# Designs tried in a protein design run: peptides against a protein of PDB entry 9GMZ. Part 270

Target 1, 343 residues: chain A of PDB entry 9GMZ
Amino acid sequence: TGFPLELLTRPATERLAYFENYTVAHPRLKEVYEILMRTIAEPAGASFIFVYGASGVGKTTLRLRVEQKLTELALPKLESDRARVPVVGIEAIAPESRYFNWKEYYTRALITLEEPLIDHKFDYGVRGISRDNFGKINVESKVVAPALRRALENALIHRHPDVFFVDEAQHFGKVASGYKLQDQLDCLKSLANMTGILHCLLGTYELLTFRNLSGQLSRRSVDIHFRRYCADSPEDVQAFKSVLLTFQQHLPLAETPNLVDHWEYFYERTLGCIGTLKDWLKRVLSDALDREATTITLKDLQKRALSVAQCQKMFKEIQEGERQLSETEADVQNLRSALGLGA

## One batch from the design tools (peptide; made by RFdiffusion4, then SolubleMPNN)

Design b2_p26_3_s1 (from b2_p26_3, 15 letters changed)
Fold by OpenDDE base, seed 3:
Structure b2_p26_3_s1 (fold): chain B 343 residues (1-343), chain A 26 residues (1-26)
Amino acid sequence: as target 1 above (343 residues)
Amino acid sequence: PVLYPLETSLRKNLEEMRKELEKKKL
């Protein structure tokens, strides 16, 4: 079943919003979603979940779907416990300096957790943290990082989210020295341990470097690899073609474009990353709607495609990440063999 | 919040997972 045909009579803004809001339930997204939801429900003493994969693989879509589901599951409890927040999600900011800005991180986390619509307002006993007339948290410039940390710890304990999401978490690794990276890891571990709140770090393959630096994280972390589709796998190629078929049926245009016949070109310019594919199609759809076009052409696709140079750069980053994971899998097999557990 | 039209397949799978999670909490 395609898009609702009534959309063809609707404004371009509504047609674009339909496609933006549409999510294809592709096999890799479903698999990672099921693992992540299970791990959040039954963390088994884990304090961290690492979700890593290529840029544009669909990590933001995964996070959004998990946040929606956790909110839906919490609704019956939120009627009785108005202080509870079911889920909190922030994006880590790339440091402007060689130092991670913990003050900014704690401030953004606190602001996100203490949304204006929450009925139960709590005083954390920290001077310089207040609510404005709209109920939004205001943090005075004089408030220091240790005080913001205590406020965030108290907020997390009081609001008791099922998970704390940190998107673009590879930005924690962007520090000048290895010892500072360890200090950052220890800071995050301490926050998770003090609050009892499960942290989920989503990021690129650069997150593996961050994960591997702490032998203590390995004991309290669950790893989830969000893989791209690979052209050397017939099953992955079929899944990718199925995604293209679904997208072509859900583009709100008068004439259904044939995306599937161009699957190799779509694969070349997305590297099997469905988020990259969706963003590309969104840009092309926007251009088509602005022109009141009946369909999308190959020329329209080419105008909004990533350049070959961009794809080559992204592919090198993917290959390096996939290589590191393959080496880690081999090390696990070697360890099992050395322990006499069999391959 | 406009619930994004989830593919009917994803919605069914999410409902099945919900039923399985409810069975494990008993």
Scores: peptide ipSAE 0.000, ipTM 0.267, DockQ to the pose 0.062
Fold by OpenDDE base, seed 4:
Structure b2_p26_3_s1 (fold): chain B 343 residues (1-343), chain A 26 residues (1-26)
Amino acid sequence: as target 1 above (343 residues)
Amino acid sequence: PVLYPLETSLRKNLEEMRKELEKKKL
């Protein structure tokens, strides 16, 4: 089924919003979604989940889908437990300074945890944290990071989310020294241990650096690799073509564009990353709607494509991440073989 | 299966779901 045909009579803003909100259930997204949902339901003593993959693979889409599903599943319990928040999701911001801003992180987490619609308002026990008349949390500038941490710990305990998501979590690693990276991991570990809340860190392959630095996190973490589609796999190529076919059917234009015939060009400029593909098509759709165009052309696609230089940079980062994972898998196999467990 | 449009905010989702729950209580 394509887009609702009534959208063709609707404003450009509604047509764009339809496509923005539309998610293709592609095989890799479905696989990772199922693994992640199962791990959240049955963490088996895990305190962390790491979801890593290429930039633009669709990690944010995965997070938002899991958040939606966890919220849906929690609805029957939210009637009886008015204090509960089923899920919390934040995006880590790249620090402007050489240091991660924990005060800002805790503030954003607190603001996100405080759903205005929750009837049960608890006291955070911290001076300078208040609620406005709309139920939003206001944190005064005088509140220090240790106080915000205690407030967040109390809020997480009180709200009992099934998971706490941190998107773009590689930004924790942008700290100038390996020592500060360890301190950040220990801080996150302490927060998870103190609250009993499962943390899910989503990010690029730079998260592997975090995973390798903490031998203690390794015992209590689940790793999920969100792979891109690879051109060397016939199955992955067919899946990628199927995604293009689905997107062309869901572009709210009068004439269905032929995206599938250009699959190699789409692959070249997305590296098999569906999020990158979605964002590209979104930009092209916006341009088409602004011109009141009936369709999109190859020329329209070319105008909004990532440059070859950008793709080459992204591809090097992907190859390095895929290599590190392959080496780790080989090390596990070597260890199993050395233990006599067989491969 | 096409995954339904992601409502971009947990708040909107919770608000819609509360409205649906209120409608079921009526």
Scores: peptide ipSAE 0.017, ipTM 0.352, DockQ to the pose 0.107; fails the geometry check
Fold by OpenDDE base, seed 5:
Structure b2_p26_3_s1 (fold): chain B 343 residues (1-343), chain A 26 residues (1-26)
Amino acid sequence: as target 1 above (343 residues)
Amino acid sequence: PVLYPLETSLRKNLEEMRKELEKKKL
């Protein structure tokens, strides 16, 4: 099944929005989605979930799909419990300074938890936190980070989400010293412990450095590796081609482009990362719609491709992350062998 | 700092879900 043919008569903005909102349920996304949903349902005393993988693998798409599903599953209960928020998701902002802005983090989290559409507005009892006439939270500049933290703790307890998502969580790791990184982990650990809310940190392989620094979190964390597709695996190549086939069917153009025949070029410029692929196709689709083009050509693809230098940089970051994980897997295998447990 | 109205992913999800529920009740 392709895109709705009626889109061909619709404005370019609507055609683009269709493709932006379209999600390919590719095997790696499905696998990680199922593991994540199961872990959220049955955390087994875990306080943290770490989801790590290459930039552009599709972590934000995963988060959004889990948020949608948790919301769907909670809807029947939300009629009786109007204070409950089933899920909260924020993106960690890259610090402008070498220091993570906790004040901004707490403010964004509070704004996200206190959606104007929630009937039962919680009063935080914090001076300088107010709601406008539309119910939107406003935080005055004078409100200090410890007060915002207490407000967030109270909000998380009151709203009781099944999970708190933090996307781009590698931004916690950008602190210049291991000590400051530990303090950030201890802050997150304290927030999870004080609220009883499961935290899911999604990020790049840089999140592994953050994950490994907290030996105490290791016992209370679940790790989920969101793998890219690898060209050395015939199964992964076939999955990647199947994703290309699905995308070509869901590009709202008059003539279906042949993306599959160019699979090697798509792989070269995406490294098997489906989010990178989608973003590339989105840019190319936007250009095609602006020109009122009937299809996408190889030249259109080439104009919006990542540069070889960008791909080489991304590939080095991926290889380092994959290496660190393979070493950990080998260490587990060596430990099992040393214990007389079979491989 | 332009507080981009984070159209809370939750708001979009809740509004979409309400619209889907309204469409299923019709």
Scores: peptide ipSAE 0.000, ipTM 0.282, DockQ to the pose 0.041
Fold by OpenDDE base, seed 1:
Structure b2_p26_3_s1 (fold): chain B 343 residues (1-343), chain A 26 residues (1-26)
Amino acid sequence: as target 1 above (343 residues)
Amino acid sequence: PVLYPLETSLRKNLEEMRKELEKKKL
């Protein structure tokens, strides 16, 4: 079953919005979703979850789906506990300087946690944090990072989310020295320990650098690898072709385009990353709707494809991440063998 | 804006992918 045929009579904006809101539940997304939901429900003393994988694999889609599900599951409890927020999610911003802006991080976290629609207003006890007439949090420029941290700690304790999500968490690692990276990790660890709130960091393979810096974080962290589809696996190729088939059925165009016959070209320009594929198809759909086209062609796809140079760069970054994971798995096997624990 | 419930799209897509995978195994 494809898109609702009534969309063909609707404005281009509604047709595009349908496709933007449409999510393919592909096997890797389902697997990682089930692992993440189980880990959030039963953290077993973990303070951190790391979700890492290629850029454009679908980590933001995963986060949004988990946020929705946690909200739905919390609804019956929120009737009795109106102070509770079921989940909080932020995106880490790339630092403009060689230093991570903790003041901005704490401000964004507070703004996200303390939505205007929260009935129970919380007093942070910090001068220069207020709500405007619309209930939006305002943080004065004079408020220092340590005061914002205390406000966030108190807010997290009071609202008690099941998990705190940080998307694009590799931006914590974009610091010029390993020492500064350790200080940032210790800061996050302290926040998790002081609040008792489980933190989930989603990011690229650059998050693997965080694991190696703190032996204490590794003992209290769960790892989830969000893999891309690999062309050397027949099962992965079939899954990727099935995603293409689903997308072609859900493009709100008068004539269904044949994406599946071009699967190798789609694989070449997405590296098996479904988020990259969806974003490409969104751009192509937008162009087709602007032209009032009945379908999309290979030429339309080529016009919005990533360049070969972009794909080569992304592929090198993926190969380095996959290599580091393979080496870590080998090191674990070697350690087990050396301990007399069977392979 | 018609909020197409993201849940209905994922479940439908999983069921459709399962049906299509079953049809391709035939």
Scores: peptide ipSAE 0.000, ipTM 0.278, DockQ to the pose 0.051; fails the geometry check

Design b2_p26_3_s2 (from b2_p26_3, 14 letters changed)
Fold by OpenDDE base, seed 2:
Structure b2_p26_3_s2 (fold): chain B 343 residues (1-343), chain A 26 residues (1-26)
Amino acid sequence: as target 1 above (343 residues)
Amino acid sequence: MKLEPLETSLRKNLEEMRKKLAEKKL
């Protein structure tokens, strides 16, 4: 089934919003979604979930779909437990300095936990945290990071989310020394342990450096690799073509563009990353709607494509991440062989 | 059914997050 044909009579803004809100349930997204949902339901003593993969693979889409689903599943319970928040999701900010800004992190987490419409005003017991008349949290500049941490711990315990999501979690690793990186891990580990709340860190392959620093995290973490589609896999190529076919059917244009015939060009400029593909098509659709165009042409695609230089940079980052994972798998096999466990 | 304030808030927060994520991609 394609887009609703009635959209062709609607304003360009509604047509664009339809495509923006449309999500292709592609095989890798579905697989990772099912693993993540099962792990959240049955963490088996895990305190962390690491979801890593290429930039633009669709990690944010995954998070939002899980947040939506956890919210839907919690709705019947939220009628009786108005204090509960089913899920919390924040984006980690890149540090402006050699130090991660924990004060900003805790403040953002608190603001996200405090839905303005939660009638049960939790008292954080921290001076300088107030609510306005609209229920919005205000954190005074004088409030120190340790006080904000205690407020967040109390809020997480009281709101009891099924999971705490941190998107762009590689930003925890953007610190000047391995020692400071361990301190960040220990800080997060302590927060998870003190609250009993499962943390899910989503990030690029830079998150692997953060993960590998703690041999103790490996015992209490679940790892989920959100793979891109690979052109060397016939199955992955077919899945990627199927995504293109689905997107072409859901572009609200009078004439359905043939995206599938250009699959190699789409692959070249997205590296098999469906988020990158969607963002590209969104830009091209916007341009087409602004021109009142009936379809999308190859020239329209070329105008909004990532440059070859951008793709080459992204590909190097992907190859380094995939290499690190392959080395870890080889190390496990070597360890098994050395233990006399057949490879 | 009047969506309870919490459900409307969660939806609005999800919509605002979707909107902010859309705006950050521009």
Scores: peptide ipSAE 0.000, ipTM 0.296, DockQ to the pose 0.033
Fold by OpenDDE base, seed 3:
Structure b2_p26_3_s2 (fold): chain B 343 residues (1-343), chain A 26 residues (1-26)
Amino acid sequence: as target 1 above (343 residues)
Amino acid sequence: MKLEPLETSLRKNLEEMRKKLAEKKL
């Protein structure tokens, strides 16, 4: 089914919001969603889930859909347990220095976990953490990282989310030295162990370097590779074309644009990443709505496309990540062969 | 092929998975 035709008579803001909120259920997103939801429901002693893949593959969309679903599933229990938060999600921030800012991380995690709308308020046991008149957490500058950690541990235990999401989690790995990177892993491991809360780290392929430094995390982690669509796979090309077909039917324009005929150009400028594709189409739709245009043209697409240089850079980063995974798979096979388990 | 909205497709799959998991615990 296409977009609701009544949107054509609605303001440009509502038309844009419709497309922004629309999510294509593409095969890779479905697969990763099913694995992730299963792992959250039955962690089997796992404390971590690593979701890695290209920038713009759709990790944030995956997170949002899981958050929505976990919230929906928790609604009947939230009527009786008003202290519970079913899910919490944060984005890790790139450090401005050679050190990850744990103080900022804990502060943002607390603010996100302790939503103003939560009826059941509790004391954090930390001086300088308070709620304003709107129920928003305020953290005074004097509060140190160890105190914020204890407050977060208490909040996570009390709110008991089914999962704690950390988007852009590769930023934990952006530290100047290997020993500090191990300390960051041990810090996260300790937080997960102390709270009993499952952590899901979503990130780029740089997250693999972080994941591989802890053999102990590997024993208590589930890995999920969120792959892009590859042009060398006929099935992936067909899936990508089907995404374009779905998007063209859900652009709230008077005339349906033919995006599918330009699939190669869309692939060239997105590298098979559906998030990148959606963001491109959002920009183009916004421009079309601002002009009261009836459709989208190739010129409109070209105006908002990523440059070839940007695509080349992104492609190198993808190839390096895909190579590292392929080498890891080969190493596992070599280890199995050496153990006499067969190939 | 037209892709269904994520909400509808994923909801059905999760309901089926939960049903299968409940059947395995019996």
Scores: peptide ipSAE 0.007, ipTM 0.331, DockQ to the pose 0.046
Fold by OpenDDE base, seed 5:
Structure b2_p26_3_s2 (fold): chain B 343 residues (1-343), chain A 26 residues (1-26)
Amino acid sequence: as target 1 above (343 residues)
Amino acid sequence: MKLEPLETSLRKNLEEMRKKLAEKKL
């Protein structure tokens, strides 16, 4: 089934919003979703989940779908436990400075955790944290990072989410010294331990460097690799074509564009990353709607494509990440073989 | 189009789900 045909008579904003909100349940997304949902339900003593993969693979889409599902599953319990928040998700900001802004992180986490619509308002016991007339948290500039941390620890304990999501978590790793990166890991580890809340860090392959620095975190972490589709796999090519077919059916245009016939060009400019593909199609759809066009053309696609230079940069980052993982898999196989365990 | 801050999208999703729950109790 394609898009609702009534959208063709609706404003461009509604047509675009439909496509923005539409999610293709592609094989890699389903696989990672199932693993992540299972791991959140049964952490088995894990304090961290690391979800890593290429930029634009769809990690934010994964997070949002898990957050939605955890909220839906919690709804019957939220009637009796009105203080509970089922899930909290934030995006880590790229620091303007070479240093991660913990004050901003704690502030965002608190603002996200303490939704205005929660009946049971929690007192943080911190001067300079207040609520406005709409129940929105306000944090005064005078509040220091240690006080915000204590407020967040108390809020996480009180609200008891099933998981704390941090998207773009590779931004923790941008600290110029390995020592400061360890301190950040120890800070997150301490937050998870003090609250008893499972943390899920989603990021690029740069997150692997962050994970590997803490041998203590590795024993308490679950790893989830969100792979792209590879052109050397017939199954992955077929899955990628199926995603294109689904997107062409869900573009709210009068004439269904033929995206599948251009699959190689889509692959060249997305590297098999479905998030990159969706964002490209959103830009092209926006341009088509602004022109009141009946369909999209190859020229419309070309106008909004990533440059070859951008794709080459992204591909190098992917290859390095995939190489690091392949080496780790080979090391495991070599260890198994050396132990007399069959490969 | 500026993507609404992801925080706003999450709040809207929670609000929509709470609204749907309130509407199912009617």
Scores: peptide ipSAE 0.018, ipTM 0.466, DockQ to the pose 0.062; fails the geometry check
Fold by OpenDDE base, seed 4:
Structure b2_p26_3_s2 (fold): chain B 343 residues (1-343), chain A 26 residues (1-26)
Amino acid sequence: as target 1 above (343 residues)
Amino acid sequence: MKLEPLETSLRKNLEEMRKKLAEKKL
């Protein structure tokens, strides 16, 4: 089954929006989705989930799909519990300054918790937090970070989400010295402990540095590795080709492009990252729609491909992350062997 | 293995679900 054929008569904006909203249920995404959903349902005393993997592997797509599913599952209960928010998801922004802006983080979290139509005026216990007639939270500039933290703690307790998502969570570490990173992790840990809300940090392999710095987080964290597809695995190559075939069928063009025959070129320029692949195809589709083209050619793909230099940089970052994980797996095996536990 | 879509309109569906969530909280 491909795209709805009626899209061929629709405006370019609607055709593009179809493809943007389309999500391929590829094996790694399904696996990580099922692990994450089970962990959220049964955290077993965990206060943190770390989801790490390559840039462009599909972490944001995973988050959005879990947010949707948790919202769907909560809908029957929300009729009786109007105060509840089933899930909260924010994206961490890279700080422009040497310091992570906790005031901005707490403000964004509060704004995201307070969806417009929650009629229940929750008193945040903080002066300078107001709600407009559309339910949007306004935070006055005079409100300080400790007050915003208390407001967020109270809001999380009252709204009781099943999980609090922080996407692009590697941005906590980019500007912090190791000391400031520990303080940030202790702050997040304190927020999770004070609220009883499960936190899920999604990010690149830079999150491994965060995980390793807090031996106390390790006892209360679940790790989920969102792997890319590897060209040295026949199963992963077949999965990647199957993704290309699926995207080929869901590009809203008059003629189905042959993406599968170019699988090696797609792999070279995406490193097995399906998010990178989708974003590439979106750019190429946009260009094709602007030209009223009937299909996509290899030349159209080449115009919007990442450069070899960009791919080489991304691949080095991936290899370093995969290496650190393999060393950790070996250390666990060595520890088991040293304890007299069988392999 | 033939891959299936998880979602055909994920962002739109999230917005619609948020709207429904909001309407149920009124």
Scores: peptide ipSAE 0.028, ipTM 0.513, DockQ to the pose 0.406

